# Peptides against a protein of PDB entry 2FGR, part 133

Target 1, 331 residues: chain A of PDB entry 2FGR
Amino acid sequence: SSVTLFGIVDTNVAYVNKDAAGDSRYGLGTSGASTSRLGLRGTEDLGGGLKAGFWLEGEIFGDDGNASGFNFKRRSTVSLSGNFGEVRLGRDLVPTSQKLTSYDLFSATGIGPFMGFRNWAAGQGADDNGIRANNLISYYTPNFGGFNAGFGYAFDEKQTIGTADSVGRYIGGYVAYDNGPLSASLGLAQQKTAVGGLATDRDEITLGASYNFGVAKLSGLLQQTKFKRDIGGDIKTNSYMLGASAPVGGVGEVKLQYALYDQKAIDSKAHQITLGYVHNLSKRTALYGNLAFLKNKDASTLGLQAKGVYAGGVQAGESQTGVQVGIRHAF

## One batch from the design tools (peptide; made by RFdiffusion4, then SolubleMPNN)

Design b2_p17_1_s4 (from b2_p17_1, 12 letters changed)
Fold by OpenDDE base, seed 4:
Structure b2_p17_1_s4 (fold): chain B 331 residues (1-331), chain A 17 residues (1-17)
Amino acid sequence: as target 1 above (331 residues)
Amino acid sequence: SLEEGLRELAEILAALA
């Protein structure tokens, strides 16, 4: 058996030029290049190719020392793995997000990530962003000549909100092809939630692909998220992302990513462009900088997620510029 | 239930096809 303590402390100085009042915000933020975390994991060889595992991981907020507390909401799983793949029990990334966020060159954190995995409809469920789920059972296949898949089901445990039942139920999965420089995946998911106390289905379809040319990597995402409401019509968002990354000087990486969020319910688009640079001082320590520009059109109020500084929206139709400069240390 | 979940998945797949 083995037990490993691991973590990342990622803290930055961040600035956004506009908040909801049109004022700038700046200060010390967290998780600009990677989500800060503390975790424990381990495995036990059970013989015959079977292994047991556990994984406990929580987010670290270096700016305030986890003033709001510490938990294992990032992942809290027990697992069995072998030639059949891996079965996980417990809170985790849902299979769709686990796979499809891997195409985000900004690692689903900071001011530059793809923001498609979002609660677009003021859903009242705890995980209406489609990223994680409680009470989750997941299965991941081995890689068969490049082909792989993951499936998940989260129990609602009869959770209700208003008149909505089955809140928190998730069902979803992906199929993928990962071979050499190529990765491509299709994910489908449905989550039961509530909006305004009424039953709502969060349907999600995501296509992702990347290709590593050696000198550069290209990555893309296409996503539709639809909150299907019985009353009031569907809240649909089509999200698009295209990114490129390239190594620089053997110790650095530059990243450029564009995303478009077509928010159909409000007939409004938002455009996000992010330039990032990571400079590796060592295998474990890096300096980084992110520069993001978010342009909201019409009724769009999206804000960059400068965690620890400002992650709220802006006024409708306003643009926001964000900067993060920080240190990432892994242990 | 799990059965309901599987049915729902089938429905969403059918709707998205």
Scores: peptide ipSAE 0.007, ipTM 0.406, DockQ to the pose 0.013
Fold by OpenDDE base, seed 1:
Parts: structure tokens; C-alpha cells; sequence
Structure b2_p17_1_s4 (fold): chain B 331 residues (1-331), chain A 17 residues (1-17)
């Protein structure tokens, strides 16, 4: 058997020009290029092509030294794997987010990521952003000539909020084709939650694709999230993303990504454009910079996620500019 | 349903084309 200690410490200086009051915010933030983390993982060969595994991972907040504590909420799984694929038990990324966030060129963190995986409706469930789930069983297939899939089910364990039952139940999965430079995936998920104490289904459909041309990579996402409320209209958001990345001088990478969030319930759009650069000082250490612009129209109040500095919304119809400059170190 | 989801996705794709 083997046990590996691993992690990332990513800390930055961040600035946003507007908060909810219209004031600027700046300071030391975290997780601008990659989510800071500390983890333990290992495998045991059981013979006959069967392996056992474990994975425990929590987020690190370098700016305050994890003042709110440390946990393994990022991932806490035990698994069996072999020629049949992998079965995981425990809190993890749900299969849909695990696969479909891979098309986000900004690694689902910082001020530049695709923000479609979000709680769009003030859902009262802990994971109403569709990213992770408690009480999760997941299965991932091997790759069969490019084709692969993942499926997951999370038990609600009779959790209730208001009159809503089955809160936290997740069912979802994806099918994908990964072959050489091409990746394409379709994901579907439903999560049971509550809005205003009333039962609500969070339905999600996501299409992702990328192609690596060698000199550059293109990536795209199309997503619809719908909070289906028993009482009241559906809260629907259509999210779109297109990004490109290219290596620079053998030691760097430049990224450009655009996203559109069409928030149907408020008939309002938000536009996000982000330019990023990563400079590798070594295999384990990088400098990075991100510049993001978010334009809200009409009633939209979205804010850039400058974790550790400001991650709240802005006034309706306001634009926000954000900057992050930081160090990422992996161990 | 899955069918409804796929139809909605198709509508999104058509709107982007």
C-alpha cells in the first residue's frame, strides 16, 4: 500500500473595484489559479487487478491559516477500482461537475472561472451549486475507445427543510468521448432541495467540449440550470462559455475566457471576460495573474469570486473589474 | 425528463447557431 501527502498553497493579492456598496475591496486572497488544498490519498493492491483506495482532501485558506477550521469537505472517499472502473463511497465532486468543470480553463476557481455551477435560486441545500454531494456513491467507467461515463447517487437520508423532504438527494451522470485532442461530454443531474421552505428540484444539463490544436486549446460549455419550484415559476439560467489557451515560451500559459449568464427569471444577462497568465518557475511553483471584467445588465447582481477578499454581489446593473496576482505552490 | 432536457439543450444550441 501507499500513502501520499499532497497539497497546493495558492495565495494572491486581489482587487475588485466594486462591492455591494459600490466600494473597492482589496487584500490577500486565496485560490486564484488552483484551489488551495491539503490531502491524503493512497492505494492498496488487493491482487487480481483489484485496488482499494482512499482520498481525504480539504481546502486551505492561507490568508487566515484556516481560522474557521479544517475538514475534508472537498473529498472524503473510499474506493474500489479495477478493470470494471472505479466505485467511490463518500463526499466528492458529483460526476457531472467532475467531468464538466474540466472544460473550464480557469480550473473552477478565482475570478475567471465559469460560474454556471451555482445556486441560482437561493436554494437552501448545502450543495445547491451542483458541485459536490454528501452521502454519495459514484461509479466511473474505464475508457472504451474514447467513450467513458460516470454516474452518481446521493442519499438524502430523510433530510427536511420546511415542508421539503428528500433534501440533498442527487442523481446524475455524464457520457463522454475522450480521444486524443478531442473531448466532449454531456451531463445531466437532478438534486432535490428547498427554496423558501418548499420542495424544489434543481435540474441541470451541461454540454462541454474541447479541442487541443497543439498551439492552442479551445474549450466550450453550454449549460441550463433550472430550479423547479412547486409553487412559483421556475428559476432558469442558461450559461455559455468559450475559452482559449495557449502555451507561451515553454514556461507560460495564456488564457482567455468569455461567459454569458442569461438569468431568465429576472430577464437579465451578465457577461464575463477573463484574461489569465501563468508563469511556471518550476514544476511545482508558478506565478499568475488574472484580469476579469463582469458586466451585469438590468437586474443582474453577479460578482467575481475573489475568495478571501470579496465574493459577494454588486448593485443591479453594475460592472465589476477584478485583478489577482499570486503564487501557486504544489507539494 | 431526459427528453425534455435534451430538447431544451437543442433549443439552446439552436439559439447559439
Amino acid sequence: as target 1 above (331 residues)
Amino acid sequence: SLEEGLRELAEILAALA
Scores: peptide ipSAE 0.008, ipTM 0.490, DockQ to the pose 0.012
Fold by OpenDDE base, seed 3:
Structure b2_p17_1_s4 (fold): chain B 331 residues (1-331), chain A 17 residues (1-17)
Amino acid sequence: as target 1 above (331 residues)
Amino acid sequence: SLEEGLRELAEILAALA
């Protein structure tokens, strides 16, 4: 058996040139390259190829010392694993996000990530971004000559919002092919939520692929999210991402990623381009810099996620530029 | 445009200097 204490402290200086009032924001932020976290995990060999596991992980906010407290909302699972794969019980990344965010070269963190996994419709559920779920049961297959899959179901436990029932129910999964330099995945999910106190289904389909050429890696995502409302019509967003990364001098990595968010309900697009660099000072410590540009068109109000400094929207049709420079330390 | 983006970048750099 083993128990491991682990974590990441990632803190940065961040700047965005526009907030919702059109003013600049700057200061000390968190989680620019990786989400800062503290966790405990362990395994027990039960014999016969069967293992028990646990994982408890919470977010750390280095800029304020977790002024709002600490919890294990990132992951709190118990699991069994073996030749059959892995079954997990507890709050976790849902299978679709766990797999499909792996194609995001910015690791779903900071000002540069693919922002498709989002609450596009002012959904009132706690996890309407499609990233995590409470009351989750997940199953992950082994890799069978490249083929792998994951499935999940989250219980709603009769949670209600307004007239909506079954809030928080999730069902989803992915199929994937991971072999050598190639990865490709298709994910489907539905989550029950509420918008304006009315029952709404959040449907999501995501296709991802990457190829590692050794000297560089290419990655892409195609996603559609639909908040299906009984009144007011569907809120649909088509999100696209293309990225490239390359090692630099054996100690660094450069990343470039473009994303397009076509927000159909408001007939408005947003364009995101991010340049990132990570410089490894050691196996556990890195310096990093991110430069992101977000161009909103028409009624789009998207903002870059400079966590700890400013993560809100901007005025409709405004562009936003963001910078993060920071230190990431893993332990 | 890309030019506008570069201008904004320059403005940021100037503000941070």
Scores: peptide ipSAE 0.020, ipTM 0.521, DockQ to the pose 0.017
Fold by OpenDDE base, seed 5:
Structure b2_p17_1_s4 (fold): chain B 331 residues (1-331), chain A 17 residues (1-17)
Amino acid sequence: as target 1 above (331 residues)
Amino acid sequence: SLEEGLRELAEILAALA
């Protein structure tokens, strides 16, 4: 058996020009380029091509030393793998988010990422952003000539909120084609949750694709998230993302990403554009800077996720500018 | 349904196209 300790500490100075009161916020934030984490993982060869694995990973908050505690909510899995693929038991990224967030050039982190994987409807479930699930069983196929897939089911364990009795149930999966410079995936998921104490289905469809031209990479996402409520109508958001990245001078990477969030329930759009730069000082250490602009229209109140500084919304129809400059260190 | 979702996705793609 092998055990590997691993982690990332990513801490930044962050600024946003507007909070919910219209005031600026600034300070020391976390996870601007990569999510800060501490993890343990290992494998055991069981013979015959079968391996056992474990993975325990929690988020680190460098700005406050994890004042709210440490847990393994990022991932806590045991697995079996072999020629058949991999089966995982435990809290993890759901298969849809695991695959489809890979097209986000900002790695679902900081002020620049695609924000489509979100609780758009004040869902009362713990994971109504569609990213992770408790009580999850996942299966991932091998890659067969580029084709691969992942499937997952999470038990609700009769969790109730209000009159909703299946909160936390997840069913979903993706199919993908990953071959050379091309990646393309389709993901489908449904989660059971509650809104206003009433049973609600969170349906999600996501299409992702990327192509690596060597000199640059293009990536895109198309997503629809729908909170289907029995009363009050559906809360639907269509999210779009297009991004490009390119290596710079052999030691750097520049990223540009645009996203549009069409929030149908409030008939309002938000536009996000982010410019990012990563400068590798070594294989393990990088400096980075992100500049993001979020324009809310009409009733939209979205805010950039400057974790550790300000991650709340803004006033309706207001624009927000965010900056992060930080250090990422991996170990 | 899944079919409805796929149809909506197709409509989105068609609108972008």
Scores: peptide ipSAE 0.009, ipTM 0.529, DockQ to the pose 0.012

Design b2_p17_3_s1 (from b2_p17_3, 13 letters changed)
Fold by OpenDDE base, seed 1:
Structure b2_p17_3_s1 (fold): chain B 331 residues (1-331), chain A 17 residues (1-17)
Amino acid sequence: as target 1 above (331 residues)
Amino acid sequence: DALLAEALARFAAELAS
């Protein structure tokens, strides 16, 4: 049998000009261009077009050497694949996030990514950001004439929080069209959770599209996340993203992305704009820099996600500027 | 289909507001 060891170590120097107290934070952070990871994967040809697979992947924190431990919470799947597509068993990206985060030009990490996939309502479930799920069964179709789809169901296993039952149950999927320079997708998901010990449904709808013009790529996202509480009003956020990227000089890539987060429950908006640059020193090693500006209005307290340095909020209505400069190495 | 239609309608309404 064949096993492949793979990974990324991404470490940066990061700065944000404001924390929750209004003070600056700076230091060594992680995962500014890509999430640092260590993984093992493999496949077995079973004959007749059927393959078995496994994938085990965990996050690496280069700044502290994984002082809090190592696990396979990024992905821990066994699968069967063939002409019918792929069935996966185990913790993974849920199908909606797997497809729709692909339109994020900042790879869903660092200070520049689309932050719509978030726990907007102090949900008490472990994965209330809508990104991954435990106890997940997923199915992905092959691509047929550009059309493809993914579906997932996660078992709650009778988990309770407060008076809420079925916590952690996920159902969702996407349909997509991927053909040449064009990609477009629609994703729908519902996750059972709790807010304040009360049953809550996290409903999510996301539209994504991108087009590669060769000289540049455009990408966009439209998303609504709604935490529907049994008692109390809905907590709704509409998130919008538009980004562009372009190759530079054959060895670099420049990225510009804007996002708007309209937080309806607090009648407050946040604006995010990020400029990024990646310089490839080799196929496996790159230098990068990110510059992000986050403007909170009214009661909004969002903060940039400078992992390893500061990922908390700011004071209501305050703006935050962040910088990351780092090295990414893949193996 | 009904669930999808409802979701799309709600989303469109919210985006237009």
Scores: peptide ipSAE 0.009, ipTM 0.459, DockQ to the pose 0.012
Fold by OpenDDE base, seed 2:
Structure b2_p17_3_s1 (fold): chain B 331 residues (1-331), chain A 17 residues (1-17)
Amino acid sequence: as target 1 above (331 residues)
Amino acid sequence: DALLAEALARFAAELAS
């Protein structure tokens, strides 16, 4: 058996020009290019092509030294793998998010990521953003000529909120084609939660695709999230993303990503545009800068996620500009 | 899969609206 200690420390100086009061915020933030983390993982060869594995990973907050503590909420799995693929038991990314966030050129973190994986409805469940789940069993197939898939089920364990009795139950999966420069995926998920103490289904459909042209990569996402409520009507959001990245010289990468969030329940749209640059000082260390612009229309109050500085919303119909400049170090 | 087909149909309809 082997055990590996690994992690990322990503810390930045961040600025947003508006908070909920219309005031600017600035300071030292975390996880601008990649989520800061500390983890342990290992594998054991059991013979016959079978392996056991474990993975324990928690988020690091470099700005305050994890003042609120440390946990393994990013991933805490035990697994078996072989020619059949991989089975995982424990908290993890749900299969849909694991696959479909891979098309986000901003690595699902910082002020530039696709924000479609969100709790759009003030859901009361712990993971109503559709990213991770407790009590999860996952299965991932091998890659068969490009085709691959993942499936997951999370037990609710009779968790109740108000009159909702199956909070936290997840079922979902994806099918994908990954071959050479092309990647394409379809993900479907349903999570049971509560809104206002009432049982609610969070349904999610996501399409993703990317193509690497060598000189540039294009990536796109199409997503619908629907919180299906018995009372008050459904809360539906259609999210769209289109991004491009290109190498700059031998050590840099530039990224440009646009996202549109059509929030049907409030008949309001938000537009996000982010320009990013990463400069690799080494294989493990990079400097980065992100510039993001978020335009809310009508009743939309979305805010950029400058973790450690300000991640709240803004006033309805207001625009927000954000900047992050930081260092990412992997070990 | 009827569930998948229905979901895709709904998604397509929504995106077209």
Scores: peptide ipSAE 0.007, ipTM 0.436, DockQ to the pose 0.012
Fold by OpenDDE base, seed 5:
Structure b2_p17_3_s1 (fold): chain B 331 residues (1-331), chain A 17 residues (1-17)
Amino acid sequence: as target 1 above (331 residues)
Amino acid sequence: DALLAEALARFAAELAS
């Protein structure tokens, strides 16, 4: 049996040149390279190759000392694992996001990540970005000669918003091939939510692939998200990502990533390009810098996610530049 | 579980600091 206390404290100085009013924002932000967190985890060997596990993890906000409190909303699971794989009960990353965000070279964090996993339709559910779910049961297979899969179901527990009566229900999964330098995955998910108090289905399909050439890694994502509404028509977004990373001098990593968000409901596109560098001072401590450019076209109002400083939108058709420089420490 | 108790104590101390 084991019990481990673990965490990350990641704090940065961040700047964005435009907010919703066209003004600059700057200050101390959180989670620029990795999400700051505090957690407990452990395992118990039950014999015969069977293990029990638990995982409790919450987000830390270093800039304000968790002024809004602390919870275990990142993960709160109990599990059984063995030769059959792993079954998890509790709030967690849904299988689709857990697998498909792994192709994001910016680790789904800071101003540089792929932003396709988003609430594109002003959904009223708690997790309408498709990243996590409450009341989740998940199953992950072992790796069979490279092939692996994950599946999940979240209970809505008859949560209602307006006339919607199944808010929070999730069903989804992925199939993948992971072998040496190659990774490729297909994910499918449906989540029930509400928009304007009316029942809405959030459908998601995502393809991801990466290849590690040793001297560099290439990674890509292709995603369609569709909020199917009874009234007002569907809200569809096609998102694309291509990224490259390379080790530098044995202690650093440089990253370059481009993303395109084609927002069909408003016939508008947004382009994101990010350059990042991580410098490892040790196994646990790193310095990092990110430079991101977001170009909105037409009616697009997307903003970079400088958590703790500014994560809101900008005026329609405006571009935004963001910078983060920070320290990440893991324990 | 003694290990769990110790881990929780450390966790509580960390939250209190």
Scores: peptide ipSAE 0.000, ipTM 0.281, DockQ to the pose 0.241
Fold by OpenDDE base, seed 4:
Structure b2_p17_3_s1 (fold): chain B 331 residues (1-331), chain A 17 residues (1-17)
Amino acid sequence: as target 1 above (331 residues)
Amino acid sequence: DALLAEALARFAAELAS
């Protein structure tokens, strides 16, 4: 058996020019390039090609030393793996997010990531962003000539909110083709939740693709989220992302990503563009900078996610500029 | 997707303005 302690400490100085009151926010933030984390993982060879595994991972908040505590909410799984693939039991990324966020050039963190995996409807479930789930069983296939898939089911355990039952139930999966420079995936998910105490289905469809040209990588996402409400109508968001990255001088990487969030329920769009640079000082340590611009139209109030500084919304129709400059260290 | 291309073009124009 093996046990590995691992982690990332990512801390930055961050600035956003507008909060909900129109004021600037600045300070020390976390997880600008990678989510800061502490974890333990290990495997046991059971023979015959079968392995047992465990994975425990929690988020680190370097700005305040985890003042709110530490937990393993990022991942807490036990698994069996072999020639059949991998079965996981426990809280984890749901299969759809695990695969489809891989096309986000900003690694689903900081001020630059694709923000489509979001609670668009004030869902009352804990994981209504579609990223993780409690009580999750997941299965991931091996890669068969490029083709692979993942499936998951999360038990609701009869959780109720208001009149809504089955809150927290997740069912979803993806199919993918990963071969050399090409990656493409289709993900589908449904999560049971509540909005205003009423049963709501969060449906999600996501298409992702990337191609690595060596000198540059292109990546894209197309997503629709729909919170289906029996009363009040559906809350639908179409999200689009296109990004490019390129190595610079053998030690750096530049990234540019655009996203559009078409929020149908409020007939409002938000545009996000982010420029990022990572400078590798070593295999484990990097400096980075992110510059993001978010333009809200009409009733849109989206804010950049400067974790540790400001992650709230802005006034309707306002634009927000964000900057992060930080250090990432992996161990 | 024509919508994405158009959105990018519009966004670029807005950033340049």
Scores: peptide ipSAE 0.008, ipTM 0.447, DockQ to the pose 0.012

